Peptides against a protein of PDB entry 2Q3Z. Designs and how they scored, part 92

Target 1, 272 residues: chain A of PDB entry 2Q3Z
Amino acid sequence: YVLTQQGFIYQGSAKFIKNIPWNFGQFEDGILDICLILLDVNPKFLKNAGRDCSRRSSPVYVGRVVSGMVNCNDDQGVLLGRWDNNYGDGVSPMSWIGSVDILRRWKNHGCQRVKYGQCWVFAAVACTVLRCLGIPTRVVTNYNSAHDQNSNLLIEYFRNEFGEIQGDKSEMIWNFHCWVESWMTRPDLQPGYEGWQALDPTPQEKSEGTYCCGPVPVRAIKEGDLSTKYDAPFVFAEVNADVVDWIQQDDGSVHKSINRSLIVGLKISTKS
Target 2, 254 residues: chain A of PDB entry 2Q3Z as posed
Amino acid sequence: YVLTQQGFIYQGSAKFIKNIPWNFGQFQDGILDICLILLDVNPKFLKNAGRDCSRRSSPVYVGRVGSGMVNCNDDQGVLLGRWDNNYGDGVSPMSWIGSVDILRRWKNHGCQRVKYGQCWVFAAVACTVLRCLGIPTRVVTNYNSAHDSNLLIEYFRNSEMIWNFHCWVESWMTRPDLQPGYEGWQALDPTPQEKSEGTYCCGPVPVRAIKEGDLSTKYDAPFVFAEVNADVVDWIQKSINRSLIVGLKISTKS

## One batch from the design tools (peptide; made by RFdiffusion4, then SolubleMPNN)

Design b2_p16_7_s1 (from b2_p16_7, 9 letters changed)
Fold by OpenDDE base, seed 3:
Structure b2_p16_7_s1 (fold): chain B 272 residues (1-272), chain A 16 residues (1-16)
Amino acid sequence: as target 1 above (272 residues)
Amino acid sequence: EKLLYDDGLRKLTFER
């Protein structure tokens, strides 16, 4: 996870898994230096350098900083996200083949945001940075697929009066999202939450005022411990959809019987 | 495939 420089990022959908080769390049010349610059331009450093530096021994702290700094939202971060297919004034997110070029561009342009990224690009760059900093990290792709899924991210199960799921419904799918998982201890949490921690550098939601996410124990997400810092509810939502059970009566009436959350995602971890 | 939702990060589509 730290030593491999080349790998693959999974894309597409659960049924049609695709991948692209990616050069993480964490050991290429100058990349470590760029990662250190990234830390030195983060808002926490700018606010209080001594405090920031004193905390850099914590992979928890560093991971959170990196998740925020890989995107340019709210700071001098690396990448500007764009999803509207209008990439003419930059580089299409689909054109990137590695983290090295992105990081070098960022640094060489005075830490100006690089155009453009999407989830896998954010994740890949974060992976490179975290690996450079000695934190074992992997890119994760999550595919969300569900039967009878609506536009509101609801999985709707229709059941008869006996609770039996009725017939085949239209199968719907959310394609993919990427983030990273980093291996670290969590001395700031109760025992048992060491191991893989999810971090999401894609600017989706603000956490404590900054577009960052995690680290949150993968175990916490799996166990539904949404009280676990950081951002457990958000990460949980990335892999879950609300489930609604509808009961269809013989008279044709339909009513909501159960509302619950269900993990619908298929997570694929890279082996790089 | 019918696109139901697209936020740029994810696409919700029918699989057919």
Scores: peptide ipSAE 0.157, ipTM 0.807, DockQ to the pose 0.055
Fold by OpenDDE base, seed 4:
Structure b2_p16_7_s1 (fold): chain B 272 residues (1-272), chain A 16 residues (1-16)
Amino acid sequence: as target 1 above (272 residues)
Amino acid sequence: EKLLYDDGLRKLTFER
């Protein structure tokens, strides 16, 4: 995982899985230095450099920092996310073929946010950074991935009698979503949660005030231990949320709609 | 199947 510089990122849909080649390039010239710059511009370093540096021996700490710093939300992070197909003032997320150019652009422009990223771009850059820092990391694709906004483990849609979605559409199911899993021990948790940890650098929800996510043990997600830090409920929902479709009638009555079978959380993990 | 939402990454459909 650490040594692989070229790989594939899975995309498409659950029924029609696609992949793109990606150059992670963690051993490319200057990339490690850029990763160190990333750490040196993180809010925790700026607040207390000594404390931040003292914590960099912890892959848990570093993973969380990287999760936050790969996106530019809240900080001088690497990528600005955009999902509205208006990419004319930057680079389309679909144009990237590797992490190296992104990281170099970020650094070369004074750590200005790179336009633009989406989930696989965020994940891929995070993967590169984490690998550079010696943390075994892989990109994970989750098909029919839920975005639970209110932490109720449900994706709820309200529809009128015509099937039109009503109200806030913030809770959605992504055709696919990408994040990373990193191998690390979890001395901050009870024994047994070492191993793969999910980290999500795509700015979806705030965790402790910052757009970051994880690390959370994959085991915790599998076992439904939602008390496990960090962000277990959110990650759990990404792969296990129940979808509830409501039909609201003109009289205000609401009932559950019959919808097609939707399997949330078809996860594909890359392997060495 | 009716497409209810598509922002390029997220998709919601409904089957009548």
Scores: peptide ipSAE 0.255, ipTM 0.849, DockQ to the pose 0.059
Fold by OpenDDE base, seed 5:
Structure b2_p16_7_s1 (fold): chain B 272 residues (1-272), chain A 16 residues (1-16)
Amino acid sequence: as target 1 above (272 residues)
Amino acid sequence: EKLLYDDGLRKLTFER
């Protein structure tokens, strides 16, 4: 999980699993230097360099910083996300074959955001950076992955009598979503939460004012301990949210239907 | 399920 430079990222759907080869390249020339630059341009370093540097011995702290810095939201981060199939002014997320080119482009252009990324690109770059910094990390794919906007563990859809979706479509389910899991101790938590920690660098929701997510113990998610920092409710919802349909009739009445046939979450962790 | 987005790789859906 630290030494492997080439691997696979799982994609597709739960019924039709696919994979792509990916060059993480954490030991290629200059990549460590770029990872250190990433740390030195993070908002916490710019605010208080001494405090930031003193905390870099903590994988928990570093993991959270990397989660925020892999996306360019709120900072001089690496990647700009785009999901509308309009990539003409940059590189299509589907065109990347490794993390090295992305990181080199970012550094060589004065830490300017690289266009463009989606979940697996964010996850793969985060994996490279974390491995480069000595943190055992793997890419995770979750099929039928929910994006819960309001942290109520529900994906809610409102429809009219004709079946047309009404209002905000911000709550959604992806055919697949990728993030990373990193191995670390959690001295900031009660005993027993050491091990794999989920981190999600895709900018989906803000955590403490920044587009970052985790680390949260995988064990906490499995056991339903949603009080565990960081961002347990959001990560839990990605893999366990229920889908609720609200149907509004012409008379203003609202009917609730919970569809259990759509199963949220099928998580696959890479073996390398 | 209803499809909201499809670029050939990623699909965004909502419950019908």
Scores: peptide ipSAE 0.192, ipTM 0.821, DockQ to the pose 0.051; fails the geometry check
Fold by OpenDDE base, seed 2:
Structure b2_p16_7_s1 (fold): chain B 272 residues (1-272), chain A 16 residues (1-16)
Amino acid sequence: as target 1 above (272 residues)
Amino acid sequence: EKLLYDDGLRKLTFER
């Protein structure tokens, strides 16, 4: 998980799993230096360098910083997310074949955000950075992954009497979503939560004011312990949220439609 | 109902 520089990222759908080769390249020339720059431009360092540096021995702290810095939201982070198929002023997320070029572009342009990323790109870059910093990390793909914006563990869609989706459609289900899991102890938690920790660098929701997510023990998610930091409810919802369709009638009445058999949470981890 | 993909072919939406 630290030594592997080439791997595969799983994509597609639950029924039609695909993969792409990816060069993580954590040991390529200059990549470590770039990872250190990433730490040195993070908001916590800029606010208090001494305090930030004193905490870099903690993989929990570093993991959370990296989760926030892989995206350019709120900071001088690496990647700008875009999903609307308008990539003419940058690089299509689908064209990337490794993390090295992304990181080099970011650094070479004065830590200017690289255009563009999507979930697997964010995850892969985070994986590279974390591995480079000595944290065992793997990319994880979850099929039918929920994005719960209101922390109610429900993905709710409102429809009119004709079945047309109403509202802003802010809550969504991804056909697949990628994040990373990192191996670390959790001295900040009760015993038993050491091991794989989920981290999500894709900018979806703010955690403590920053677009970051985790680390949260995979065990906590598995066991439904939502009290554990960080962001357990959000990560839990990504893998276990219920989908509810509501039909609103002309009279303003709302009733629940037939539940769809959507299987949320099919997880595939990087093998090596 | 149709399963539709938007938002870069990642977001699942449903239309009847």
Scores: peptide ipSAE 0.023, ipTM 0.631, DockQ to the pose 0.059

Design b2_p16_7_s2 (from b2_p16_7, 8 letters changed)
Fold by OpenDDE base, seed 3:
Structure b2_p16_7_s2 (fold): chain B 272 residues (1-272), chain A 16 residues (1-16)
Amino acid sequence: as target 1 above (272 residues)
Amino acid sequence: RKILFDNGLRKIVFEE
């Protein structure tokens, strides 16, 4: 988890799993220095350098910082996300084969955001950075991954009488989504939550005002303890949201239907 | 139910 520089990232769908090779390259020349720059340009450092530095011994703190800094939302982070297939002014997310080129581009352009990333790119870069900083980390793929925007543990679709989705499609289910899990102790929580912690660097929802997610104990998610920091409800929803259809009839009546055909969540953890 | 993908990445249902 720390020593492996090459691996695979799982993609596709639950029925048609595929993978791509990925060079994490955490031990390549200059990568550690770039990871340190990433820490030194984070908003918390800029606000209070002494406080930020004093907290860098905590993998909980560092993990949360890295989750926020891998995306360029809210800060001088590494990657700009884009999903509309318009990548002509940058690099297609599908073109990346490793984290090293991304990190080098970011640093060499004065910490300017790199165009473009999607979930597996965000996750892979976060994995590289965390491994480089000595935190055991793996990329995780979740098939049928939910994006809950209102923290109600539901994916809600509004539909007409014909079943066609109406209005904003803000709450969605990804065919797959990637994030990372990092091994750490959780002295900030009750005993028993040490181990794998989920972190999601893809800018999906804000946590305490910043596009970041986690760390949250995988155990807490598994056991349904949504009170644990950080962002347990969001991560829980990614792997276990219920899908609800609000069906509007011609007479203006609305019927609530549980969509049992859409099963959220099938998590695959990588061994490298 | 017919499940369709938005831009190949997002899964949605259009028909029952």
Scores: peptide ipSAE 0.025, ipTM 0.682, DockQ to the pose 0.062
Fold by OpenDDE base, seed 4:
Structure b2_p16_7_s2 (fold): chain B 272 residues (1-272), chain A 16 residues (1-16)
Amino acid sequence: as target 1 above (272 residues)
Amino acid sequence: RKILFDNGLRKIVFEE
């Protein structure tokens, strides 16, 4: 996982899985230096450099920092996300073929956010950074991935009596979403949660005031331990949220539809 | 399925 510089990112849909080649390039010239710059411009370093540096031996700490710093939300992070298909003032997320160019652009432009990223780009860059820092990391693709915004573990759609979706609900299911899993011990948790930890650098929800996500033990997600830091409910929802279709009648009454709900979550983890 | 968003790669979907 640490040694692999060339890989694939899975995309498409659950029924039609696709992949793209990706150059992670964690060992390319200057990439380690860029990763260190990333750490040195993080808000925690700026607040207290000594404390931040003292904690960089913790993959839990570093993972969380990287999760936050790969996106430019709240900090001098690497990538600006954009999802509206208007990428003319930057690089289309679909144009990237590797992490190296992104990281170099970020550094070379004074740590200015690179336009633009989406989930697989965020994940891939995070994977590069984490690998560069010696943390075994893989990109994960989750098909039919839920984005729970209200922490109820549900994706709720409202329909009228004719089955038409009502309003623009913020909660959604992506055909696919990407994040990373990193191998680390969890001395900050009860025994048994060592191993793969999910980290999501795509700015979706704030965690403790910052657009970051994880690390959360994959085991915790599997076992439904939602109390486990960090962000277990959110990650759990990505892979296990229930989809609820509500039918709203003219009288304002609401009842659950009996229609077959979309199955949330089909996770593919890379083997290299 | 109904597609709420589609940029050719990413889709926001729900079941009809």
Scores: peptide ipSAE 0.253, ipTM 0.851, DockQ to the pose 0.051; fails the geometry check
Fold by OpenDDE base, seed 5:
Structure b2_p16_7_s2 (fold): chain B 272 residues (1-272), chain A 16 residues (1-16)
Amino acid sequence: as target 1 above (272 residues)
Amino acid sequence: RKILFDNGLRKIVFEE
C-alpha cells in the first residue's frame, strides 16, 4: 500500500532520472500546529496581525507567505540553504527522508533555522506545509534548470581563449531543481489562470524584497505571459532560458560559440 | 560539458 503522506521526489539528470522516497507527513501529530506557528512568526503577521489573519483565506497570499517562510532568509524561516558540500556543523541536505523531522526540529528549537537544505528539501517542506493548510500541492522537478539573476531570460557565460570562465559566473544551470505547484483560483488575475501555480521556496532571488517566488500560473509560463504576478519572468527562465556561450579574444571582441547543445528545462510533475 | 560543482547528487553544469 502507498500512504497519501508518502511520495517520491525526482532527482538525477534528464538522461538518468532518479527518485527518493519522502515522508511528507502532513497529517502527523503536531504538524498542523507547527504550520500555524510558521504563519504566526511571518513578517507580515508581526507587522500587522489583523491584516495577515484576514488574508489567510487566500491561497495566493498563504502560498506566497509559505514560499518565504520555508527558507530562513529575511525571517524566522525553517531552513538554511547550503551548497558548498561543507555540512559538518549540521545535517547534510542529502540525509533528510521527510518533512516531519525538519519541522519538529525547527519548532522545538524556538523556530531556529534548521541546517541544512537544498532545493528538494525546501520544496518538500513547502509541500507539507501547504497541504496542511488545505492547499493541494505537488513537488515538481525541472532538469537542466536555469537560475537567471539579471532578469534577461538568458544564461550567459564568457570564456577566454583558454576556455576559462571569466567574470561573474553566478548564473548557473542545475542538473535538477525542485519547487512546488499548488492548485488555486486566481481572483487577482484575469479569468483563465486558475489551476496549478508555481511556488519556489529555495532562496534564489528576491521578490518584492523577500526571498520568495510565486504563485504564478503554470498556464502563464506555458503561454509566455511574463506580466503575470508573481515572478513570471524568473520561473519562465528556469524552464525556458536561452544559453549563450561567448568567447572573448585578445582584442576584446566576443564571439558566440556555435557548439551549444544544452537545452534548459525538462519539467516533471508528480501526479497529485 | 564542464561540471563546476558536484557533490554526487547536485551539479552545476556548463557547456564546454
Scores: peptide ipSAE 0.248, ipTM 0.851, DockQ to the pose 0.051
Fold by OpenDDE base, seed 2:
Structure b2_p16_7_s2 (fold): chain B 272 residues (1-272), chain A 16 residues (1-16)
Amino acid sequence: as target 1 above (272 residues)
Amino acid sequence: RKILFDNGLRKIVFEE
């Protein structure tokens, strides 16, 4: 989880699992230096360098920083996300074959955001950085992954009497989503939550004002302990949200229906 | 942020 530089990222769908090869390259020339630059341009360092540096011995702290810095939403982070197939002014997320080129481009252009990333690209870059910093990390793929936007552990669709989706369609389920799990102790939590921690660098929701997510113990998610920092409800929803259809009839009545045909979450962890 | 996407690799599921 630290030494492996080449691996696979799982994609596709729950019924048709696919994978792509990926070069993480955490030990390639200059990559460690770039990872250190990433830490040195993070908002917490810029605000108080001494305090930030004093906390870099904590994988919990570093993991959270990296989760925020892999995306560029709030800072001089690495990647700009794009999901509309308009990639002509950059590189298509589907074109990347490794983290090294992304990190080098970022650094060589004065820490300017690299265009473009999606979930597996964000996750893979985060995995590279965390491994480079000595934190055992793996990429995780979750099929039928929910994005809960209102923190109610539900994916809600509004439908008319004919079953057609109405409204802004803000809540969504991805065929797959990727994030990372990192191995660390959790001295900031009650005993028993050491081990794999979920971190999500894809900018989906803000956590404490920043587009970052985790670390949250995988055990807490498995056991449904939503009180556990960080971002347990959001990560829980990614893998366990219920889908609700609100069906509005012509008479103005609303019927609640639990969509049992769509099962959220099928997590696949990697061994390399 | 509203994301609607389908390129054959990634897609929003059941947004008929």
Scores: peptide ipSAE 0.244, ipTM 0.827, DockQ to the pose 0.047

Design b2_p16_7_s3 (from b2_p16_7, 9 letters changed)
Fold by OpenDDE base, seed 1:
Structure b2_p16_7_s3 (fold): chain B 272 residues (1-272), chain A 16 residues (1-16)
Amino acid sequence: as target 1 above (272 residues)
Amino acid sequence: RALHYNDGLRNLTFYR
């Protein structure tokens, strides 16, 4: 989780699991320096360098910073996400074969955001950075991963009587989604939440005003303790959200569809 | 039901 530089990232679907090789390359020349630059351009450092530096001994703090800085939302972060298949002015997310090229491009272009990333790219870069910083980290793939946008732990679809989806379609289920888990103690929480912590660098929802997510104890998610910082409800929903399909009648009445509920969540952790 | 599908080659959102 620290020493392995080459690995695999799981993709595809629950029924058809795929993987791609990935070069994390945390020990390649110059990568550590780039990771340090990433810390030195984060908003917290720019606001108060002394305070930021004093907190870098905390993997909780560093993990949260990295989660925010791997994406370029709100800061000078590494990757710009794009999902509309218009990648002509950059590199297709599907073209990347490792974190090293991404990080080098970012640094070499004056910390300008790299175009483009999607979930596994974000996760893989975060994994590289965290490993560089001495934090044991692995990439996690969750199949049928929910994106809950209203924090109600439900993925809700509204349909008319003809089965046509109504309203905002922003809430969705990904065939797969990737994030990272990092091993750390949680002195900021009640005892027992040490171990693997989920961090999600894909810019999905804001946490405390920044597109970042976690760290949140995997144990808390497993046990349904949604009071734990950070972002337990969101991460919980990714793996456990209920899917509700509503049918709205012309009279405005709403009832649940009798269709089968989608099973959300099938998490696979990388072995190396 | 809405599913966003990305197999590493295609990125599609579809409803079933």
Scores: peptide ipSAE 0.057, ipTM 0.758, DockQ to the pose 0.048; fails the geometry check
Fold by OpenDDE base, seed 5:
Formats: sequence, structure tokens, C-alpha cells
Structure b2_p16_7_s3 (fold): chain B 272 residues (1-272), chain A 16 residues (1-16)
Amino acid sequence: as target 1 above (272 residues)
Amino acid sequence: RALHYNDGLRNLTFYR
């Protein structure tokens, strides 16, 4: 989880799992220097360099910083996300084959955001950076992954009689979503939460004002301890949210759709 | 339901 530079990222759907080869390249020339630059341009360093540096011995702190800095939201981060199939002014997310080119482009262009990324690209770059910094990390793929925006652990859709979605369409389910898990102790929590921690660098929701997510103990998610720092409710919803599909009739009555149940969550981690 | 679908060749958002 630290030494392996080549691996696979799982994609596709729960029924039709695919994978792509990926070069993480954490030991390639100059990559460590780029990771250190990433830390030195983070908002916490810019605000108070001494305090930031004193906290870099904590994988909890570093993991949270990296989660925020892999995306360019709120800071001089690495990747700009885009999902609308308009990639002509950059690189298609589907064309990347490794993290090294992305990180080098970012650094060589004065830490300008790289266009473009999607979930597996964000996760893969985060994995490279964390491994480079000595934190055991793996990429995780979750099929039928929910994006809960209101923290109610429900994905709710309202439809008219023709099946058209009504109202806010912001809550979504991905056929797959990728994030990372990192191994660390959690001295900031009660005993027993050491081990794999989920971190999500894809900009989905703000955590304490920044587009970042985690670290949260995988154990806490498994046991349903939603009070655990950081972002346990959000990560829990990604893998456990209930989906409710409502049909609204002309008379204003609302009925639950029986034929459109989806099961949220099927997690697969990389082996190395 | 809003679903983002990526088959590795294209990215689609659809409702079902």
C-alpha cells in the first residue's frame, strides 16, 4: 500500500465490473518534491506556516489537507472536476493513465489547476500523494454510490405520472464512485478506531467550509457511529443511504414507487 | 432517479 506504484482502478457497474491500469508513481523523480509543494500551498500553511508544519506529523491532519488539495475548490489544488462531456479545453478524465503526468502538469504550470478530473482521477492522485508521504493508502470503488446533500441518509426523488423527475435533482447516485482509504491511528478518537480511514477528495460537499472529506474510521461507518470525526454521516450515506422514489399524482397525492428500488453500496478496494 | 453513468468511454447522467 506504500511500495506498489502500479495498480488497477475498478469502474463500470455492479453487474459489469471493469478496471483500468493506473501508474501511481509515488517514487518517480520529482514526485515527492511536488507533494511537498502541495503541502506548502495549502490554505492552512498560508495562514500559519509554523502551526501547519507542526501538525504534519499527524496522518489525520495530513490526510484531511490532501483530501482538500487534490481538488482545486477553495484553494490552489490539483484538479478541476467536470462531468458534462465538454473537455475540449483540457484533457478528458477518461484519458489519464497515471498520477505522475497530472502532478507534473500542476507543478510545471505554477500550481494551476489541471483540467479535468472525475472521481477515480481524484482518488488516484490522492492515493499517490498519501503514499508518497508514507501513509498506507488504497483506492476504493463503491458501486451505486449515493450523494446525500441534506444529511438525512435518504436519496429522495419525486416524479410525475410520466416518470419525469420534479423539483431539485441535486441528489444523485453514481454507478460507481471512487475514494481512498488510509491506514492510521486515531489518537483524537476513543480507542478502537485505528486502521483504515475513508478520505474522499472528489468535491461533493463542504466539510468545515472546505471541499474535503475525512478521515473517518471505516469501523465507524460499519458500526453506524455517525458522531465520529470526520464526516461520518456523509460517508455513511455514500454506502448505506436509502433510496425513496415518489410518484406525485395530479391530485397532489404521493405514492411510493415499488418497481424502482436500488440498493446503495457495493465496495471494492484495491489489493495493493 | 438521477444516475451518473461512466462506462470508461463516456459519462452520462440519466434519470430512471
Scores: peptide ipSAE 0.035, ipTM 0.719, DockQ to the pose 0.046; fails the geometry check
Fold by OpenDDE base, seed 2:
Structure b2_p16_7_s3 (fold): chain B 272 residues (1-272), chain A 16 residues (1-16)
Amino acid sequence: as target 1 above (272 residues)
Amino acid sequence: RALHYNDGLRNLTFYR
């Protein structure tokens, strides 16, 4: 989880799993220095350097900072997310083959956001950074199952007659989603939540005013303990939801098309 | 509910 520099990131769908090779490159020349720069440009450091530095011994604190800084939302973070297939003014998320080039570009351009990333890119860069900082970390891919299963959350989509999503797209279900899990103790929580912690650097929801997510104990998510910080309800929602698809007609009428309980049922960690 | 503020076009689950 720390020593492996090359691996595979899993993508695709539950039925059609794909993978891409990825160079995490946490030990390549200059990468550690870039990771330290990342910490030194984070909003907490800029606000109070002494306080920020005093907390860098905490993997919980650092993990949360990294989760926020891998995306460029709200700060001088590394990557700008884009999903609309319009990448002409940057690099397609699908073109990246490793974290090293991304981090070097970011640093060499004065910490200007790199265009563009999607979930696996965010996760992979976060994984590199966290590994550089001595935190055992792996990329995790989760796939949604569309089978009727019992779930605790409801997600609704509105579509036109062609199946295209219309209106508010704030609720989303991924065919796959990537984030990272980092190994750490949780002295800030009750005993028993040490171990793998989920962190999601893909900018999806603001947590305490910043696009970041976690760390949250994987155990808490598995056990449904949504009271645990950080962002347990959000992470839980990533893995368990009811989906209702509404079809909007030309006359403005709305008809229920599909009611499914979706669970991110297949979890795959980075493999060498 | 799960909230996502970015378009997940490439990774969005579509239904038939």
Scores: peptide ipSAE 0.025, ipTM 0.661, DockQ to the pose 0.063
Fold by OpenDDE base, seed 3:
Structure b2_p16_7_s3 (fold): chain B 272 residues (1-272), chain A 16 residues (1-16)
Amino acid sequence: as target 1 above (272 residues)
Amino acid sequence: RALHYNDGLRNLTFYR
């Protein structure tokens, strides 16, 4: 989880699992230096360098910083996400084969955001950075991954009588979503939450004002302890959210349909 | 249902 530089990232769907080879390259020349630059351009460092540096001994703190800095939202982070198939002014997310090129491009262009990333790219870069910083980390793929936007642990879709989706802000389910799990102790929590911690660098929701997510104990998610920091409800929803379909009639009546055919959550961890 | 789909070649958002 620290020493392996090459691995696989799982993609596709629950019924048709795919994988791509990925070069994490955490030991390639200059990559550690780039990871340190990433820390030195983070908003917390820019606000108070001494305080930020004093906290870098904490993998909890560093993990949260990296989660925020791998995306370029709200900071000088590494990657700009894009999902609309318009990649002509950059590199298609599907074209990347490793983290090294991304990190080098970011650094070489004055820490300008690299175009473009999607979830597995974000996760893979985060994995590289965290490994460089000595934090055991793996990429995780969750199939039928829910994106809860309103913190109600439900994915709700509204349809008219013709089955057409209504509303501009429908909650989302990904065929797959990737994030990372990092091994660390959690001295900031009650005993028993040491081990794998989920971190999500894909800019989905803001956590404490920044597009970051975690670390949250995988154990807490499994046990349904949503009180644990950070972002337990969001991560829990990714793997456990209920899906609700609402049918809206012309008379204003709303009917609930529960489609059990779509089960949220099937997590696969990388072996490397 | 809006399912965001990425088959590794393209991104698709479709509703079920």
Scores: peptide ipSAE 0.037, ipTM 0.745, DockQ to the pose 0.047; fails the geometry check

